Peptides against a protein of PDB entry 9GMZ. Designs and how they scored, part 183

Target 1, 343 residues: chain A of PDB entry 9GMZ
Amino acid sequence: TGFPLELLTRPATERLAYFENYTVAHPRLKEVYEILMRTIAEPAGASFIFVYGASGVGKTTLRLRVEQKLTELALPKLESDRARVPVVGIEAIAPESRYFNWKEYYTRALITLEEPLIDHKFDYGVRGISRDNFGKINVESKVVAPALRRALENALIHRHPDVFFVDEAQHFGKVASGYKLQDQLDCLKSLANMTGILHCLLGTYELLTFRNLSGQLSRRSVDIHFRRYCADSPEDVQAFKSVLLTFQQHLPLAETPNLVDHWEYFYERTLGCIGTLKDWLKRVLSDALDREATTITLKDLQKRALSVAQCQKMFKEIQEGERQLSETEADVQNLRSALGLGA

## One batch from the design tools (peptide; made by RFdiffusion4, then SolubleMPNN)

Design b2_p20_3_s3 (from b2_p20_3, 8 letters changed)
Fold by OpenDDE base, seed 1:
Structure b2_p20_3_s3 (fold): chain B 343 residues (1-343), chain A 20 residues (1-20)
Amino acid sequence: as target 1 above (343 residues)
Amino acid sequence: MEAIKALLAAMPKVPDPAPL
């Protein structure tokens, strides 16, 4: 079933919002979703989950779907336990300086955690944190990072989410020295340990550098690789074409564009990343709606495509990440062989 | 509770991809 045909008579803003809100449950998204949901339910003593994959693979979509599901599952308990939050999710901000802004991180985490609980005041044990008349958390400029950390620790303990999500978590690694990277990781470990809250860090392959800084994480973390679709896999090509077919049926245009016939061009300019594909189609749909166009043409696609140079850069970053993971898989195999566990 | 229910109601649907 395609888009609701009534959208063709609706404003361009509603038509665009329909497509923006449309999510395809593609095979890789489902697989990673099931692994992540299972790992959150049964962390087996893990304090961290690392979800890594290419930029634009769909990590934010995965996070939002897991947040939705955890919230739905918690609803019956939240009627009796009004102090509980089922899940908290934030995006890490890229540091403007050689230092990660922990004050901003803790402030955003605290605001996000407390947003659904406007009616339930909590004393964070920190002066200069208050709620306004609308229940919004206000943090006075004088509140220092260690005090905000303590407020967040107290809030996480009291609200007891099933998981704390950090999207774009590679930004913790964007600091001037390896020692500071370890300090950032130890800061996160300490937050997880002090609160007893499972942390899920989602990021690009740059997150592997951050993950690899601590051999102690290997015993207390679960790794989840969110892979792109690969053109050398017939199954991956079929899945990618199925996603294109689904998107063409859900573009709210008078004439259904044939995206599937151009699958190779879509693959070339997305590298098998469904988030990159959706963002591209969203830009092209916006342009088509602004022109009151009945359909999308190859020329419209070409106007909003990533350049070949951008794709080549992104592909090198993907290949380096996939290589690092393949080396880790080879190290596991070498370890097995060295242990006398046959290949 | 109402804010959480409203947030859930605003969340997009996740349909399966169309089979080829």
Scores: peptide ipSAE 0.090, ipTM 0.783, DockQ to the pose 0.063
Fold by OpenDDE base, seed 2:
Structure b2_p20_3_s3 (fold): chain B 343 residues (1-343), chain A 20 residues (1-20)
Amino acid sequence: as target 1 above (343 residues)
Amino acid sequence: MEAIKALLAAMPKVPDPAPL
């Protein structure tokens, strides 16, 4: 089943929005989704989940689908407990300065925790935090980061989300010498411990640096690798082609483009990352709709493709991350063998 | 509650990949 044919008579904005909102449940997304949902339900004393993988693999899509599902599962409980929030999700922003803006982080988290869907007003116990007439949180400039942290701790305890998501979490690491990175991790660890709320950090392979810096986090963390599709795996190639076929059927154009026959070119310019693929197709669809085109061509694809130089850079970053993981897996096997545990 | 239910109802389902 393709897109609704009625979309062909609708404005270009509605046709684009349909494709933007369309998500394929591809095998790697399903696998990581199931592991993540199980880990959130049964954290087994974990305080952190690390979800790492290539840029454009689909981590934000994973987060949004887990947030949706946790909200659906919480609905019956939210009728009796109006104070509860099922899930909180924020994006970590790369700071403009050599210091992470904790004040901004806590403010964003508080705003997200108190979006206007919550009828139950909470008192943060902090002066200079208020709600506007629409229920939106306002934080006065005089409120300092330690006060915002206490407000967030109190809000997380009161709202009791099943998980706190931080997307683009590698941005915590970009700012700090090794000591300051440890202090940031200890700050996050303290927030998780004080609130009893499970934290899920999603990011690139740069998150592996966080895993390695704190031997104490390693005892209280679950690691989830969101793998790309690999061209050396026949199963991964078939899964990638199946995703192309699905997107082909869901591009709201009068003539269905043949994407599957160009799978190698799509693979070359996405490195097996489905988010990168979807974003490429969105750009090409937007251009086609602006021209009132009936279909998309290979020339339209080529105009919006990542350059070979961009793909080579991204591929080196992926290979380094995959190498670091393979070394860690080998170290585990060597440790097992040294302990007299079979491989 | 009604707004959360409406938001969830407006969220598209995630379909499986089409078989080749």
Scores: peptide ipSAE 0.021, ipTM 0.695, DockQ to the pose 0.063
Fold by OpenDDE base, seed 3:
Structure b2_p20_3_s3 (fold): chain B 343 residues (1-343), chain A 20 residues (1-20)
Amino acid sequence: as target 1 above (343 residues)
Amino acid sequence: MEAIKALLAAMPKVPDPAPL
């Protein structure tokens, strides 16, 4: 099924919004979604889930799908428990300084957690946190990070989400010189332990540094690798071509562009990352709609492609992450063999 | 509940991940 043909008569903004909101259910997204949903349902005493993979692999899309599904599944219970929030998801911001802003993180987490419950006042136990006349959370500038943490802990306990999502979680690793990344992890562990809420950290392969820093994290974490598609796998190439075909059918243009015949060029400039592909096509679609173009050409694609230098940098970061995982898998096999447990 | 239903309604409607 293609896009609704009625979109061809609609404003460029609606045509672009259709494509932006469109998601391809590709095999790796399905696999990771099923693993993540099972892990959230049965955490087996885990306090953390780590979802790691290349930038632009589709982690934010995965998060939003899980948030939607958990909310849908919770609806019958939310009729009786009006104080409950089924799920909360935030994006960690890259600090302007070399130091992670915990005050901003706690403020954003608290705002996001409380946004669904504008009509249900909660006492955070902290002076300078209030709701305005519209029920929006206001945090006074004088409120310090330890007070915001207590407010968030109390709110998480009271609202009892099934999971707390943090997207772009590699930004916790941006620590000023002299601070230990361990202190940031111990802060997150303490928040999860104090609230009893499962935390899911989504990010790049820089999250593997968090796994290696604490054997105590490893015991209470589940790891989920969101892999890209690999050009050396015939199955992955077919899946990638099928994604291109699906996007081709869902670009709201008068003439369907042939994306599939250019699959190698799409692969070269996305490294098999479907989010990177979608963002590229969105930029090209926006330019085409602004020109009232009937289709997308290879020249239109080339104008909005990542540079070869950008792709080479991204590919080195991916290869280093994939290497670290392969070494870890080999170390586990070697340990099992040395223990007499078999590979 | 209405606000959570409104959030769900505002979320991009996407089918569950299926094989291509």
Scores: peptide ipSAE 0.044, ipTM 0.737, DockQ to the pose 0.018
Fold by OpenDDE base, seed 5:
Structure b2_p20_3_s3 (fold): chain B 343 residues (1-343), chain A 20 residues (1-20)
Amino acid sequence: as target 1 above (343 residues)
Amino acid sequence: MEAIKALLAAMPKVPDPAPL
């Protein structure tokens, strides 16, 4: 099934919005989705889930799909418990300063947690937190980070989400020496312990540094690797081609472009990352719609491709992350063998 | 509850990839 043909008579903005909202449940996304959903349903005493993988692999798409599904599953319970929020998801921002802005983090978390519940006011026990006439949370500049933390702890306990998502969570690491990264993890661990709320951190392979810093987090964390597609795997190449075919059918153009015949060029410029592929196709579609073009050509793709230098940099970061994981898997196997546990 | 239902109604379906 392709795009709705009526889109060809619609404005360029509606045609672009259709493709932007279009998501493919590709095999790696499904695999990680099922593992993540199972882990959220049965944490087995875990306080953290780490989801790591290449930039542009699709982690934000995974988060949004899980948030949707948890919300759908919670609907029957929300009829009896109108104060409950099923899930909360925020994006961590890279701070402009050498210090992580905990005040901003707690403010964003509190705003996002309370946004669905305009009609159900909660007393946060903190002066200078209010709702405006539109029910939006307002935090006065005088409110300090420890007070915002207490407000968020109280709100998380009262709203009781099944999970707290933090996307781009590698930004916790960018601000400090390894010691200050441990302090940030201890702050998150304390928040999870005080609230009883499961935390899921999504990010790049820079999240692997969090494993090495805290031997205490390893006992209370579940780790999920969101892999890219690899060109050395026939199954991964076939899955990547199937995604190209799907996007080809869902580009709202008068003539269906042949993307599949160019699969090697798409692989070269995306490194097997489906988010990078989708964002490239969005840019090319926008340029085609602006020109009232009937199709997309290889020349149109080349104009909006990542440079070879960008791809080489991204590939080096991926290879280092994949190497660290393969070493960890070998160390686990060596430890099992040394313990007399079979492979 | 109505706001959560409206958010869910605005979320697109996620289809499977097309078979080759």
Scores: peptide ipSAE 0.255, ipTM 0.829, DockQ to the pose 0.063

Design b2_p20_3_s4 (from b2_p20_3, 10 letters changed)
Fold by OpenDDE base, seed 4:
Structure b2_p20_3_s4 (fold): chain B 343 residues (1-343), chain A 20 residues (1-20)
Amino acid sequence: as target 1 above (343 residues)
Amino acid sequence: MEAIKELLANMPEVPDPAPL
């Protein structure tokens, strides 16, 4: 089953929005989704979940689908508890300065926790936090980070989400010294401990630095590796081709492009990352719709592809992350063997 | 409550990939 054929008579904006909103439950997404949902339901005393994987593997898509599902499962409880938020998700921003902007982080988290979908207004007890006429939170520039933290702690306790998501969480690590990174981790640990709210940090393999810095965090964290598809695995190649077939059927064009015949070129320019693939196809679809084209060509694909130099850089970053994980798995096996624990 | 139900209703399903 492809896209609704009625879309061919609809505006380019609706055709593009259809593809943008279209998500494929590819095997790696489903696997990580099931692990993440189970871990959120049964955290077993964990305060943190780390979800790491390549840039463009689909971590944001995973987050949004978990947020949707947690919201659906919470609906019966939300009818009785109007203060509850089932889930909160924010994206961490790269700091403009050498220091992570905790004030901005707390402000964004507060804004997200009080998005206008919540019927019950909360008083933060902090001067300089107000709501506008549309119910949006306004934080005055004079409000200091410790006051915003207390406001966020109170809001998280009152709203009691099942999980707090932080996407692009590797941006916490972009601090020029290991000492400052430890302080940031201690701030996050303290927020999780004070609120009793499970935190899920999603990011690149740079998140592995967080795991290595704190043996106490490692005891209270669950790690989830969101793997890319690998060309050396026949099963992964088959899954990647199946995703290409699915996307070609769901591109709202008059003539269905043959993406599957170009699977090696798609793999070369995405490194097996489905988010990177989707973003590429979205750009190509937008260009095709702007030209009122009936299909997409290899030339259209090439025009919006990542350069070979970009792919080589991304691949080195992926290989380093995959290597660090493989070494960690080997170290665990070596430790088990040295302890006389069978394989 | 209604706005959450509307948001959920507007979220598309996540289909399995097409078989090859």
Scores: peptide ipSAE 0.056, ipTM 0.772, DockQ to the pose 0.063
Fold by OpenDDE base, seed 5:
Structure b2_p20_3_s4 (fold): chain B 343 residues (1-343), chain A 20 residues (1-20)
Amino acid sequence: as target 1 above (343 residues)
Amino acid sequence: MEAIKELLANMPEVPDPAPL
């Protein structure tokens, strides 16, 4: 079962949009999705969920699918509770300065939280926060970060989302000193505690540094590792080839390209990361549609591949993250053994 | 609520990978 054949008669924009919106429920995505959904439903006193993994593994796809599912599950309750928002998701922005911009973070969080509720005005108790005639949140330049925090705390309490998502959460750590990183974590912890809202931080392996810096966060956090596919695992290679076959069938082209026969080249240039694979195929599909091409060739793939130098850099970052996890797992086993707990 | 229903109606399904 491939793409709808009627797409071949549609504009290039519709053909591209079909593939952009197409998501494969690959084994690692399903596993992490089920763990995350279960953890959100039953936090067991956790205030944080950390979802970490390689850049381009598919964390944003995971977030969007969880946001969708939580919204679907909440719909019946939203009819009776018109003040409720089921989920809120933001992306943490890399600061242009050496300091994380809390004013911008709180402003983005407020805008995103209030976007679905245009008709249901809330009084934030803060002067200089208003809604325009289109229901968009406007924050006056005079509003300071502590006032925006109080507005966000009040809004989160009133709207009561099941989870607050922060994508690219490693950007909280881009502060020049480990001390400032602890302060950022204590601020996030305070926000979660004051609101009673579960926070889910999605990011790279740099999130492991956040987990390790706060023994108090570790007591109230759940960790979820979103693994890449590994070429040394026959099962992971089969799963990766199955994803290639699926994408091959869902590229809206007149002739189905043979991606599976090139699986080693796809693995070399994606490191087993399905998001990186999808983004590569989007670029190649866009180029093919612009040329009115009937199929995709190996030359078309090579033109849009990540460079070997980019792959080497990404692989070094992955190896460092996987090493830190393996050391942590060994330390847990050593601690258990030293406590007289069986392995 | 209508905006949320429209957003959900435009969200695609998540199919399983094709068997090899």
Scores: peptide ipSAE 0.049, ipTM 0.764, DockQ to the pose 0.063
Fold by OpenDDE base, seed 2:
Structure b2_p20_3_s4 (fold): chain B 343 residues (1-343), chain A 20 residues (1-20)
Amino acid sequence: as target 1 above (343 residues)
Amino acid sequence: MEAIKELLANMPEVPDPAPL
């Protein structure tokens, strides 16, 4: 089934919004979604989940779909427990300085926990945290990071989300020294332990450096690799072509473009990352709608493609991440062999 | 609570990819 044909008579803004909101349950997204949902339901004493993969693989889409599903599953319980929040999701900000802004992190987490959908007002036990008439949290400038941490701990205990999501979590690793990175890791670990709330960190392969610095996290973390599609796998190529076919059917244009015949060019310029593909098609669709075009051509695609230099840089970052994972798998195998455990 | 129901009602489904 393609897009609703009625969209062809609608404004360009509605046609673009349809495609922006359209999501394909591609095999890798579905696999990681099922693993993540199972791990959230049965954490087996884990305090952390790490979801890592290439930039533009679809981690934010995964998060939003898990947040939706956890909210749907919690809805019957929210009728009886008006204090509960099913899930909390924030994006980590890149530090402007050599120091991570914990005050900003705690403030954003508190604001997200207290979106106006929650009828039950909570007292944070901290002076200078208030709600406006719309239920939004206001944090006075005088409130210090340790007080905001206590407020967040109390809020997380009271709201008891099934998981706390941190997107772009590689930004925790962007600190001037390994010692400060360990302190940040210990701070997050302490927050998870004090609240009893499972934390899920989503990010690039830079999260592996963050994970490897704490041999104690490995005992209380679950790792989920969100892989890209690989051109050397026939199954991955088939899945990537199926995604292209789906997107061409859901571009709200008068004439269906043939994207599948250009699959190699799409692969070259996305490295098998579906988020990168979707963002490219969004830009091309926007240009087509602005021109009142009936379809998308290869020339329109080329105009909005990532440069070869950008793709080469992204590919090096992917290869380094995939290499680090392969080394970790080999280290596990070497450890098993050294213990006299079979392969 | 109504606003959560409205949010969920406005979220698009996640269809499987079209078979080739």
Scores: peptide ipSAE 0.043, ipTM 0.753, DockQ to the pose 0.063
Fold by OpenDDE base, seed 1:
Structure b2_p20_3_s4 (fold): chain B 343 residues (1-343), chain A 20 residues (1-20)
Amino acid sequence: as target 1 above (343 residues)
Amino acid sequence: MEAIKELLANMPEVPDPAPL
């Protein structure tokens, strides 16, 4: 079933919003979703989950879908425990300086944690944190990062989420020195240990560099690779074409564009990343709606495509990440073989 | 709680991709 045909009579804003909100449960998303949900349910003493993959693979979509599902599953318990939050999700901000802004991180985490609980006053044990008359958290500028950390620790303990999500977590790695990177890992590790809350860090392959610096995190972390679709896999090509077919059916245009016939061009300019594909189609749809166009042409696609130079850069970053993972898998196989554990 | 229920109600279903 395609888009609701009534959208063709609706404003361009509603037509665009329909496609923006439209999500496809493509095979890789479903696989990683099931692994992540199972790992959250049974962390087996893990304090961290690392979800890594290419930029635009769909990590934010995965996070939002897991947040939705955890919230849905928690609803019956929230009726009895009104102080509980089922899940917390934040995005890590890229540091403007060679230093990660922990004050901003803790402030955003506190705001996000407390947003669903407007009616429930919590004493953070820290002066200069208050709620306004609308229940919004206000943090005074004088409150220092160590005090905000204690407030967040207390709030996480009291609200007891099943998981704390940090999207764009590679931004923790964007610090001037390796020592400071370790201090940041130890800071996160301490937060997870002090609160007893499972942390899930989602990021690009740059997150692997962060992950590998802490040999101690290896024993307390689960790693999940969110793979792109690969053109050398017939199954991945079929899945990618199926996603194109789905998107062409859900573009709210009078004439259904044939995206599937151009699958190679879509693959070339997305590298098999469904988020990159959706963002591209969203830009092209916006342009088509602004022109009151009945369909999307190859020329319209070409106008909003990533440049070859952008794709080459992204592909090099992907290949380096995939190589690092393949080397780790080969090292495990070599270790098993050396231990006399047959392949 | 109502805000959480509204947030959940406003989140679209995630359908499987169309078969080829």
Scores: peptide ipSAE 0.050, ipTM 0.762, DockQ to the pose 0.063

